Peptides against a protein of PDB entry 2AUS. Designs and how they scored, part 61

Target 1, 323 residues: chain A of PDB entry 2AUS
Amino acid sequence: ADIKREVIVKDDKAETNPKWGFPPDKRPIELHIQYGVINLDKPPGPTSHEVVAWIKRILNLEKAGHGGTLDPKVSGVLPVALERATRVVQALLPAGKEYVALMHLHGDVPEDKIRAVMKEFEGEIIQRPPLRSAVKRRLRTRKVYYIEILEIDGRDVLFRVGVEAGTYIRSLIHHIGLALGVGAHMAELRRTRSGPFKEDETLVTLHDLVDYYHFWKEDGIEEYIRKAIQPMEKAVEHLPKIWIKDSAVAAVAHGANLTVPGIVKLNAGIKKGDLVAIMTLKDELVALGKAMMSTQEMIERSKGIAVDVEKVFMPRDWYPKLW

## One batch from the design tools (peptide; aimed at target 1 V100 L102 L150 E151)

Design b2_p25_4_s2 (made by RFdiffusion4, then SolubleMPNN; its pose is not in this set)
Fold by OpenDDE base, seed 3:
Structure b2_p25_4_s2 (fold): chain B 323 residues (1-323), chain A 25 residues (1-25)
Amino acid sequence: as target 1 above (323 residues)
Amino acid sequence: SAAEAERRARIERARRIAEEAERRE
């Protein structure tokens, strides 16, 4: 579920200097790439790691990382964070996922029964990770947020499913098949969403990246490669945010913990232990960290450590040291 | 040339993606 987060203002008089930082929309192309995330349409066949290695070669990059493994046979939305943004993928690992799946039934089942049984799989399900998973094979609960049946053609069931991170659609289909009494297997799977990344106009292929890089390097046309790469800030849209004073930015960029006096505004519903994004007043990502206070504590307290800073993204020189 | 036709097709695809992005902002 897309949780709408209220914004609570703590300091309504806080201003930002327009000369400091590089807002996501105002980065030079080289800087945009260094702080970029590609919404890649992963082809079926290659591993997610092979595809990341290809992107690094295509775009002449030293570093890149992906926002959650897709199996070789699975296509669709694979966020690939570039260069200095590479570590932002940690925000995408726990994010909800959506898939379109083709389930093949091993026997004939009336459509009314298919629809009724599949609706019962909305909510909490028990799963065991597959044998080939690096994850410990303990039974665990996972949330199925929704199941939408798109088409039923005899024994073939096309459906959309929204799930908690690390839900195995293959195992879901197996359990649906058992509940139907005939058995089933996953014929096809495509990921249509990974947190804030969707099948939209930002979705690009490996071929698109080759072409857009060529247009930039050989024709001097930056527009296409600029639009093909999202700012790293998109990869944290689903996280609770804390916006900080200009005077606090450089300290956090040096790895200092965020203290309560540095907070200008914040999302409602932050709990102690939550992963939060620390933002400038220009919506630039400074760092990711662990909340040491709730939203309420950050409002009520005058001092103390609000966020334990885990990963800094912003360069140290974008904002002046004011300490 | 076949190479120019392919280049034009790639540019037109890039343009469509760019225009679709602008319509959703």
Scores: peptide ipSAE 0.016, ipTM 0.454, DockQ to the pose 0.035
OpenDDE base, seeds 1, 2, 4, 5: peptide ipSAE 0.007, 0.000, 0.000, 0.005; ipTM 0.403, 0.257, 0.294, 0.368

Design b2_p25_4_s3 (made by RFdiffusion4, then SolubleMPNN; its pose is not in this set)
Fold by OpenDDE base, seed 2:
Structure b2_p25_4_s3 (fold): chain B 323 residues (1-323), chain A 25 residues (1-25)
Amino acid sequence: as target 1 above (323 residues)
Amino acid sequence: SAAAAEREERIRRAREIAEEEEKKR
């Protein structure tokens, strides 16, 4: 999520009509909710599915989905995409995650040895999925991006860990414990990041959502519920982006593939097969799709399919049909 | 034309940037 991607401008004369679309900051409250994502602080106890069901009840929603399961006992960052934005969770599922974990060691280990061994778990690790995973229990490699030891108190080790999606922290702790020679278990776990969503001012509780919805419905105060819900575009901040001409928006919103002439600007480092976000010049999410060309090919070519459009988010009427 | 030269220069620079970002991954 923290990878800064350079923006390459292909058409520096491309303008956008301010009357078309609904930029993320200019959506009426009802429309903002329909295209929203909540950065939820999931409480310990309930399942991620129960929490999503509660949000739907609190906000009177038909549909919602979460950006990656947290176990019942695990708290913290759970992105919940609302209504028309529900399918944006597909961008969050493969995103990196950060956790704060408390590891309890089953024996005494010198602090220097703890630090040394935990440092060896940065990089590629072999994991076996837990028995409760719906995924076939095949050995798989996962990346540990970083381990930061926060505190060591005898047998208790508090640490921050950045990991590839689908890394099991419980399995990591088990392997660390084996490498230390004493064994270990996960005492506590909190998720502090899920892609672009982190512990910040946008993190809200279920109680906050109840109160903020009440302030809107009973008192006419939209401000709180508006701040509690992020635009769906937040959920794609970590993806490589392609910005398109106003004349291409309606076609893509109808499910047409993006062709090279429609591109105004794009991120560097797009590879064929990458998941990309197709954006308007007003930073509105039109669609998610699969890159059919590299960034270089999209710059050099005058024609061809740049993106195979997989999921449309933008309504078909926000931009005029120009075909 | 000046507009063609500016376009070629933008394409060249965009290639350089794309190649640098590919090397970082």
Scores: peptide ipSAE 0.022, ipTM 0.469, DockQ to the pose 0.009
OpenDDE base, seeds 1, 3, 4, 5: peptide ipSAE 0.000, 0.000, 0.000, 0.000; ipTM 0.241, 0.308, 0.250, 0.281

Design b2_p25_4_s4 (made by RFdiffusion4, then SolubleMPNN; its pose is not in this set)
Fold by OpenDDE base, seed 5:
Structure b2_p25_4_s4 (fold): chain B 323 residues (1-323), chain A 25 residues (1-25)
Amino acid sequence: as target 1 above (323 residues)
Amino acid sequence: AAAAAERAERIARFREIVREKEKEE
């Protein structure tokens, strides 16, 4: 999300019909929910799965999924994709994460040494997945993008950390403790970011959702529940995007691969194999797919498969067939 | 033990909120 990607325009004359589709800001409330993602403040205690089950009950939903497991004891940002948007979570799984962690040291260490050693953990670290992870317990490299020490109070170190997806903060703290020579453990952990989802005005509790759903169903006030649910397009803001002609939308919505002639504009820096979001000119998510070309190849070529479409989100009837 | 009890209470509270909502429907 933080990477401003340049937008390269291939067709500057391409227009969109305002009567076609449902832009993220113009969905009826029922449709907004069907294509929604909640930026949930997960409480400490329940599993991410229990919380998803509760959201389904609160909002009377058939399907929902979360954008990356938080441990039961961990609070904070848990994106929960709803109904037809449920599969958008696949875009969030590989996304970077931010946490605020409280590390407790098992001995006294000078503050200058704490600061120096923690700075050395910026960059690539070697981790072993914990026993309770669904991931094979192989040693793996992960990126620590940044460590920001917020407070040091004796043996307690409060810090912000930005990490690659699937970095274990508990393991990081254990390794920091070993490097300090005294040992350490994770006292508290909160996730403050999951890709495009962060602690902001869109962050809601389970209690908020109960109240907001009540206000809608009993009082007819949709405003609160509308604000509590983000459009599914929020969940792909961090991905490279390809914007397509109105004439290409229905084909992609039917599961056809995106061909080069359908491209109006695209982000710079797409590589072959990247996960990309296929968008309308109204910033509606049509599909997720795998780039079969680089940005440069998509500019230079007149034909060929640009994106192998993996998952369609848009209904087939939002745009007319123009072929 | 205390952290496990506090976790159980948090889970119970949220389960109660959901059950109350299920009774109102």
Scores: peptide ipSAE 0.016, ipTM 0.485, DockQ to the pose 0.035
OpenDDE base, seeds 1, 2, 3, 4: peptide ipSAE 0.007, 0.008, 0.006, 0.007; ipTM 0.401, 0.369, 0.375, 0.386; seeds 2, 4 fail the geometry check

Design b2_p25_5 (made by RFdiffusion4)
Pose (drawn by RFdiffusion4):
Structure b2_p25_5 (pose): chain A 309 residues (1-127, 142-323), chain P 25 residues (1-25)
Amino acid sequence: ADIKREVIVKDDKAETNPKWGFPPDKRPIELHIQYGVINLDKPPGPTSHEVVAWIKRILNLEKAGHGGTLDPKVSGVLPVALERATRVVQALLPAGKEYVALMHLHGDVPEDKIRAVMKEFEGEIIQRKVYYIEILEIDGRDVLFRVGVEAGTYIRSLIHHIGLALGVGAHMAELRRTRSGPFKEDETLVTLHDLVDYYHFWKEDGIEEYIRKAIQPMEKAVEHLPKIWIKDSAVAAVAHGANLTVPGIVKLNAGIKKGDLVAIMTLKDELVALGKAMMSTQEMIERSKGIAVDVEKVFMPRDWYPKLW
Amino acid sequence: SEEEWEEEKHEKFEELLEKWREEKE
């Protein structure tokens, strides 16, 4: 997921006018929240659905959604997209996820076999692909390991299968998600407590600094997604519901294949929309016309890059 | 009991996770 993609510039002269839109990290606080995402450290106990409901109440929001469900007892990274950026969590499906898990073996097994068997579970699995498994600690029947997986991978099922392969059986004592696409345990990971307090600092004390840092621009959700940057003049057509045509492309990532989920970005690096690539990168460079992206969801409001009559 | 066991495993997980974080730093 976190492979740095090469950027290919087709129109080296394209410029963006600062009058239109906003750099993503410089939105007025209300707009920042309307188009924000929270990198939330979900506490054990509540369901992911309940956590989102609490967030909507805390931030007095109309809409919100999470990216990748965590079960009630699972803690960790839970991206929660807000308001107008609610559907941006779609961008996380192609990005992977990472967990730290504690596996309790129902029988004694030599460490040698445990490491050997765990390794064999990398690659593909049926319940999804397991990118990597790193054993952190093996203390008797307790195995602490870090695992990277494709989205929708049920870790409980993975541990159960490891238990079968070892014949002794296995139980997942605990699970914590450490990565969900570009969201990880860094300075942007916040708790529900921080969110409530920072909201009070803003609405009661008039200080926006803390609630601002607790909420990320929605563009964070597409950091690991192939991108196509378009001219200022092309943003309006897309923002108004048109698919993206090739003439509007300024630069794009290498490796885009037909059918890939892509992010359409302004030259300010703001998220305009998510869509499916109808052409490859090379076809987008060589062709002068045609629909480059079948737009599935538009995020940018019509007001930022307006059509003038 | 089953609840005591789950609590102990929870505490162990937190300790192991904190240790790993410190080593990782």

Design b2_p25_5_s3 (made by RFdiffusion4, then SolubleMPNN; from b2_p25_5, 18 letters changed)
Fold by OpenDDE base, seed 4:
Structure b2_p25_5_s3 (fold): chain B 323 residues (1-323), chain A 25 residues (1-25)
Amino acid sequence: as target 1 above (323 residues)
Amino acid sequence: SAAAEEAARREYFARRLAAAREREA
């Protein structure tokens, strides 16, 4: 998520009309909620689906979805996309995750050996999905981006781990335990990051949401609930972006594919097949789509389909039809 | 009880995590 992507400008003269759209920072509270994502601190105990159902009840919402399941016993960062933003979770499902884990060893192991063996698990690992996963139990590779040992206390190892989406920390700990020769299990797990969502000032509890909704509805104080809900654009910060002309926005909002002439600027390093966010010049999310060209092809070509639009978020009327 | 052991593990994890964060700050 922290990769600063270079921005290539294709049309340096492109301007945006300030009267069109609703920038993320200028949405009325009701509209902000309709296009919102909560960075929830999921408590241990409930399922991620139960927590989403509770948020819907607390905030009187029809729809919500989460940015990747946490097991009942797992706490921490659960992005919950609201109402019109519900489908933005598709951007978060493939995003990297960070966890802090407590691994309990089933025997005594020297600290130097623990450190050495855990370092060998950085990089590519082979995992089999657990039986409880809806995913076909095919062997798959996953990346462990980093392992940081925070503390070793006898048989208890506290560590931070950055992983590719769908890496099973329980399985990682099991394999570390096997490599150490004594065996191990996952005693505790907390998710500290899900793509652009982390443990920061935006992290809120279910109790905070109850209180903040009450302050808004009963006391007329919107500040707390406004702060507790992030704009849906937060959920796409980690994606490569393509910024489009005002004249192209309404067509894309109607479900038309993005063509090369509509591009004003774009991130470097887009590959064919990548999930990309189509943005206005005011950093409003128009749609998610599949790149049909590389960044280079989008620069060099004068015409053609740049993005196959998969999911529109922006209402059709925020920008005028200019075709 | 299994519930008391689970509570003790959660408390231990929370304390160790807090102490680790304080060392990183």
Scores: peptide ipSAE 0.313, ipTM 0.869, DockQ to the pose 0.808
OpenDDE base, seeds 1, 2, 3, 5: peptide ipSAE 0.276, 0.276, 0.300, 0.279; ipTM 0.843, 0.841, 0.864, 0.842

Design b2_p25_5_s4 (made by RFdiffusion4, then SolubleMPNN; from b2_p25_5, 16 letters changed)
Fold by OpenDDE base, seed 2:
Structure b2_p25_5_s4 (fold): chain B 323 residues (1-323), chain A 25 residues (1-25)
Amino acid sequence: as target 1 above (323 residues)
Amino acid sequence: SAAAEEERRRRYFEERYRRYLEEEE
């Protein structure tokens, strides 16, 4: 569920100068690309790294990064952050994922038993990372948010699954198969969601990108490529946000920590240690940082460091220095 | 063959996944 975060207003009189910054909807196409994220439909076959390399070639980019590896055989939602937005993928790595999977059972199991056992795998599960993972192969807990069986056809089970980041669906299916007593393997897998990125009108193929880039460069039509690239702010929609005064933007853009007086509004439920997005009043991403206070502390206190700024995205010159 | 069965499962997945998308729209 998209947890709608309540917005608490701390300064209801705070205004923003319309001449400062570049709101996500008002970026020139070149700047939009520089601060863009593609919701890519990764084809089966290539690695996520190969696909990123292709996007860089197609769009003539120096840098790009993906919001969480898909295996070669896995298709679907691969967020690809571009150029100056490349590091926004760090916000997507911890984000929940959704998949549609085909599990093939190695024996006959009554449908009722399949349903019952799969329901038991909702919640906290113990997983061991696969050998191919760059992660140390230690047992770890992961949350399965939901399992929805879409279809059972004999030994083939189609299901949707929402999981915590770094849950291995292949391992989940293996454990389900063991619990069923017959064994199972992952036959097919598609990722349908990665945090705020899902299968919707923003999902584009590599072919779409080729065509849309061509229409822009050869025909002067920017509309398609503009729609094919999401603003980097999309990649932080799932994070708790803190909106800051225009007077605080340039300091944060220079790498200064956010202090409490700079806060105009903020989401409820921020805890100390949370990853938060620092936003302008125009919903521009300034930086990512670690909350040093709770929401309540940020409301009650008049001073102190609210956010330890870890990664700046906004250029230093979009807002004037007002200090 | 194992390859033919893999292809059958791929087609099944693609077909059933398409139906799933049509049911959610």
Scores: peptide ipSAE 0.262, ipTM 0.833, DockQ to the pose 0.873
OpenDDE base, seeds 1, 3, 4, 5: peptide ipSAE 0.228, 0.256, 0.112, 0.255; ipTM 0.821, 0.833, 0.655, 0.836; seed 4 fails the geometry check

Design b2_p25_6 (made by RFdiffusion4)
Pose (drawn by RFdiffusion4):
Structure b2_p25_6 (pose): chain A 309 residues (1-127, 142-323), chain P 25 residues (1-25)
Amino acid sequence: ADIKREVIVKDDKAETNPKWGFPPDKRPIELHIQYGVINLDKPPGPTSHEVVAWIKRILNLEKAGHGGTLDPKVSGVLPVALERATRVVQALLPAGKEYVALMHLHGDVPEDKIRAVMKEFEGEIIQRKVYYIEILEIDGRDVLFRVGVEAGTYIRSLIHHIGLALGVGAHMAELRRTRSGPFKEDETLVTLHDLVDYYHFWKEDGIEEYIRKAIQPMEKAVEHLPKIWIKDSAVAAVAHGANLTVPGIVKLNAGIKKGDLVAIMTLKDELVALGKAMMSTQEMIERSKGIAVDVEKVFMPRDWYPKLW
Amino acid sequence: EREKFKKMAEENKARRERMEERAKR
């Protein structure tokens, strides 16, 4: 997921006018929230659905959604997209996820076999692909390990299968998600407590600084997604419901294939929309016309890059 | 509600620290 993609510039002269839109990290606080995402450290106990409901109540929001469900007893990274950026969590499906898990073996197994069997579970699995498994600690029947997986991978099922492969059987004692696409345990990871308090600092004390840092621009959700940057003049057509045509492309990531989920960005690096690539990168460079992206969801409001009559 | 969330944040932090500490072994 976190492979740095090469950027290819097709129109080296394209410029963006600061009058239109906003750099993503410079939105007025209300707009910042309307188009924000929270990198939330989900506590054990509530369902992911319940956590989102609490967040809607705390922030007095109409809409919100999470990216990748965590079970009630699972803690960790739970991206929660807000308001107008609610559907941006779609951008996380192609990105991977990482967990730290505690596996309790129902029988004694030599460490040698445990490490050897765990390694063999990398690659593909049926229940999804397991990118990597790193054993952190093996203390008797307890195995602490870090695992990177494709989205939708059930870790409980993975541990169960490891138990079968070892014959002794296995139980997942606990699970914490450490990465969900670009969301990880860094300075942006916040708790529900921080969210409530920072909201009070803003609505009661008039200080927006803390609630601002607790909420990320929605563009964070597409950090690991292939991107196509378009001219200012092309943003309006897309913001108004048109698919993206090739003439509007200024630069794009290498490696885009037909059918790939892509993010359409302004030259300010704001998220305009998510869509499916109808052409490859090379075709987008060589061709002068045609639909480059079948737009599935528009995020940018019509007001930022307006059509003027 | 705030108090509940503070307590939950403390408990979750403690659980994370425990797991990180075990990873160092």

Design b2_p25_6_s2 (made by RFdiffusion4, then SolubleMPNN; from b2_p25_6, 12 letters changed)
Fold by OpenDDE base, seed 5:
Structure b2_p25_6_s2 (fold): chain B 323 residues (1-323), chain A 25 residues (1-25)
Amino acid sequence: as target 1 above (323 residues)
Amino acid sequence: LREELKKLAEELRRRKEELERRALR
């Protein structure tokens, strides 16, 4: 998520009509909710699906989805995409995760040895998915981006860990315990980050959502529920972006593939097969799609399909048909 | 898990009912 992506401008003269669309900061409250994502502090106890079902009941919603399962006992950052934004979770599933974990060792180990061995787990690790996962139980590699030891108290090791999507911290701790020669288990786990969603001022509880929904419905105060819901565009901040002409927006919103002439600017380093966000010049999410060209090909070519549009988010009427 | 879920659901329900009672005053 933290990779700064250069922006390459292809058309420096492209302007946008301020009368078209609904920028993320200018949506009426009902529309903001329809295109919203909650940065939920998931409590320990409930499943991620039960929590999503509660959010739907609290906010009177038909549809919602989460940006990556937290186990029942695991608390912290659970992005919940609402209504028309529900499918934006596909952008969050492959996103990196951060956790704070408490590891309990089954024997005494010198602190210097704990620190040395845990540092060796930075990089590529081999994991087998647990029996309870919907994922095929094949051995697979996963990246540990960083391990930061926060505290060591005898046999208890508190640490921060950044990992590739679908890394199992319980399995990591088990392997660390084996490498230490004493064994270990995961005592506690909290997720502190899921892609662009982190522990910040946008993190809200289920109790906050109850309160904020009542302030809106009973007291007419929209401010709290508006702040508690992020625009769906937040859920794609970590993706490579392609910004398109106003004249291309309605076509893409109707499910047409993005062609090279529609591109105004794009991120560097897009490869064929990458998941990309198609944006307006007002930073509105039009669609998610698969890049059919590299960034370089999108610059050099005058014609062709740049993005195979997989999922449209923008309504068909926000921009006029200019074809 | 069912007891923690029941406790949280009951707490959310009580908080909802309290807010609904405040809105009726």
Scores: peptide ipSAE 0.023, ipTM 0.476, DockQ to the pose 0.034
OpenDDE base, seeds 1, 2, 3, 4: peptide ipSAE 0.016, 0.016, 0.021, 0.017; ipTM 0.443, 0.461, 0.452, 0.411; seed 2 fails the geometry check

Design b2_p25_7 (made by RFdiffusion4)
Pose (drawn by RFdiffusion4):
Structure b2_p25_7 (pose): chain A 309 residues (1-127, 142-323), chain P 25 residues (1-25)
Amino acid sequence: ADIKREVIVKDDKAETNPKWGFPPDKRPIELHIQYGVINLDKPPGPTSHEVVAWIKRILNLEKAGHGGTLDPKVSGVLPVALERATRVVQALLPAGKEYVALMHLHGDVPEDKIRAVMKEFEGEIIQRKVYYIEILEIDGRDVLFRVGVEAGTYIRSLIHHIGLALGVGAHMAELRRTRSGPFKEDETLVTLHDLVDYYHFWKEDGIEEYIRKAIQPMEKAVEHLPKIWIKDSAVAAVAHGANLTVPGIVKLNAGIKKGDLVAIMTLKDELVALGKAMMSTQEMIERSKGIAVDVEKVFMPRDWYPKLW
Amino acid sequence: AEEEAEERERRKEMMERKLEELREE
């Protein structure tokens, strides 16, 4: 998921006018929240659905959604997209996820076999692909390991299968997500307590600094997604519901294949929309016309890059 | 019951220690 993509510039002269839109990290606080995502450290106990409901109450929001469900007892990274950026969590499906898990073996098994069997579970699995498994600690029947997986991978099922392969059986004692696409345990990971307090600092004390840092621009959700940057003049047509045509492309990532989920970006690096690539990168470069992206969701409001009559 | 509580506590401490180490790296 976190492979740095090469950027290919097709129109080296394209410029963006600062009058239109906003750099993503410079939105007025209200707009920042309307188009924000929270990198939330979900506490054990509540369901992911309940956590989102609490967040909507805390931030007095109309809409919100999480990216990738965590079960009630699972803690960790839970991206919560807000308001207008609610559906941006779609961008996380192609990106992977990472967990730290504690596996309790129902029988004694030599460490040698445990490491050997765990390794064999990398690759593909049926319940999804397991990118990597790294054993952190093996203390008796307790195995602590870090695992990277494709989205929708049920870790509980993976541990159960490891238990069967070992014949002794296995139980998942605990699970914590450490990565969900571009969201990880860094300075942007916040708790529900921080969110409530920072909201009070803003609405009661008039200080927007803390609630601002607790909420990320929605563009964070597409950091690991192939991108196509378009001219200022092309943003309006897309923002108004038209698919993206090739003439509007300024630069794009290498490796885009037909059918890939892509992010359409302005030259300010703001998220305009998510869509499916109808052409490859090379076809987008060589061709002068045609629909480059079948737009599935538009995020940018019509007001930022307006059509003038 | 007391032994199961002790094991849950031990496992929690182990999990937290490794998480801290990972955060430092």

Design b2_p25_7_s1 (made by RFdiffusion4, then SolubleMPNN; from b2_p25_7, 10 letters changed)
Fold by OpenDDE base, seed 5:
Structure b2_p25_7_s1 (fold): chain B 323 residues (1-323), chain A 25 residues (1-25)
Amino acid sequence: as target 1 above (323 residues)
Amino acid sequence: SAAEEEERRRRRERLERILEELRRE
């Protein structure tokens, strides 16, 4: 999520009509909700599905989805995509995660040994999915991007960990305990990050959502509910982007593939097969798709399919048909 | 299991009560 991507301009003369579309910062409140994502602080206790069901009831919504399951006992960052934005969760499922975990050791271990062994778990690890996982119980590699020990108090080790999507922290702690020779278990777990969503001023509780919806519906105050809901474009900030001409927007919104002539600017380092976000020049999300070319091919070629469009988000009427 | 369904029901009922309390305040 933190990788700065260079922006390469292909057409420096491309302009956008200010009358077309709805930029993320200019959506009426109803439209903002329809294309919204909540950075929810999930409480411990409920399942991620129960929390999504409650958000739908609080906000009077027909559809919503979450950006990656948290276990019932696990609290913290749960992105919840709303209504027409619901399918944007597909961009969040493969995103990196951060957790703060409390590991309890089953024996006494010198602090220096704890630090040394935990450092060895940075990088590629082998995991087996737990029995309760819907994922096939095959051995798989996962990346641990970093382990930061926050505190060691006797047998209790508080640490921050950044991991590849679908890394099991409970399994990591079990393996650390085995490597220490004493065994260990996960006492507590909180998710502090899910891709672009983190613990910041956008993090809201279920209680906040109840209050903010009340302020809007009963008192006519939109400010709180507007702030509590992020635009769906937030959920794709970590993806490579391709910005397109106004004349290409309606075609892509109708499900047409993006062709090379429609590209105005793009991120560097796109590879064939990458998930990419197709954006307007006003930073509106049009669609998600699979790159059929590299960045270099999209620059050098005059024609061809640049992106196979998989998921359209933008309504068909926000931009005129110019084909 | 029936026990897991009952626990899920109790959690839903608890949050519905919390949400009703929050609407009355």
Scores: peptide ipSAE 0.029, ipTM 0.581, DockQ to the pose 0.033
OpenDDE base, seeds 1, 2, 3, 4: peptide ipSAE 0.026, 0.025, 0.026, 0.007; ipTM 0.639, 0.600, 0.560, 0.412

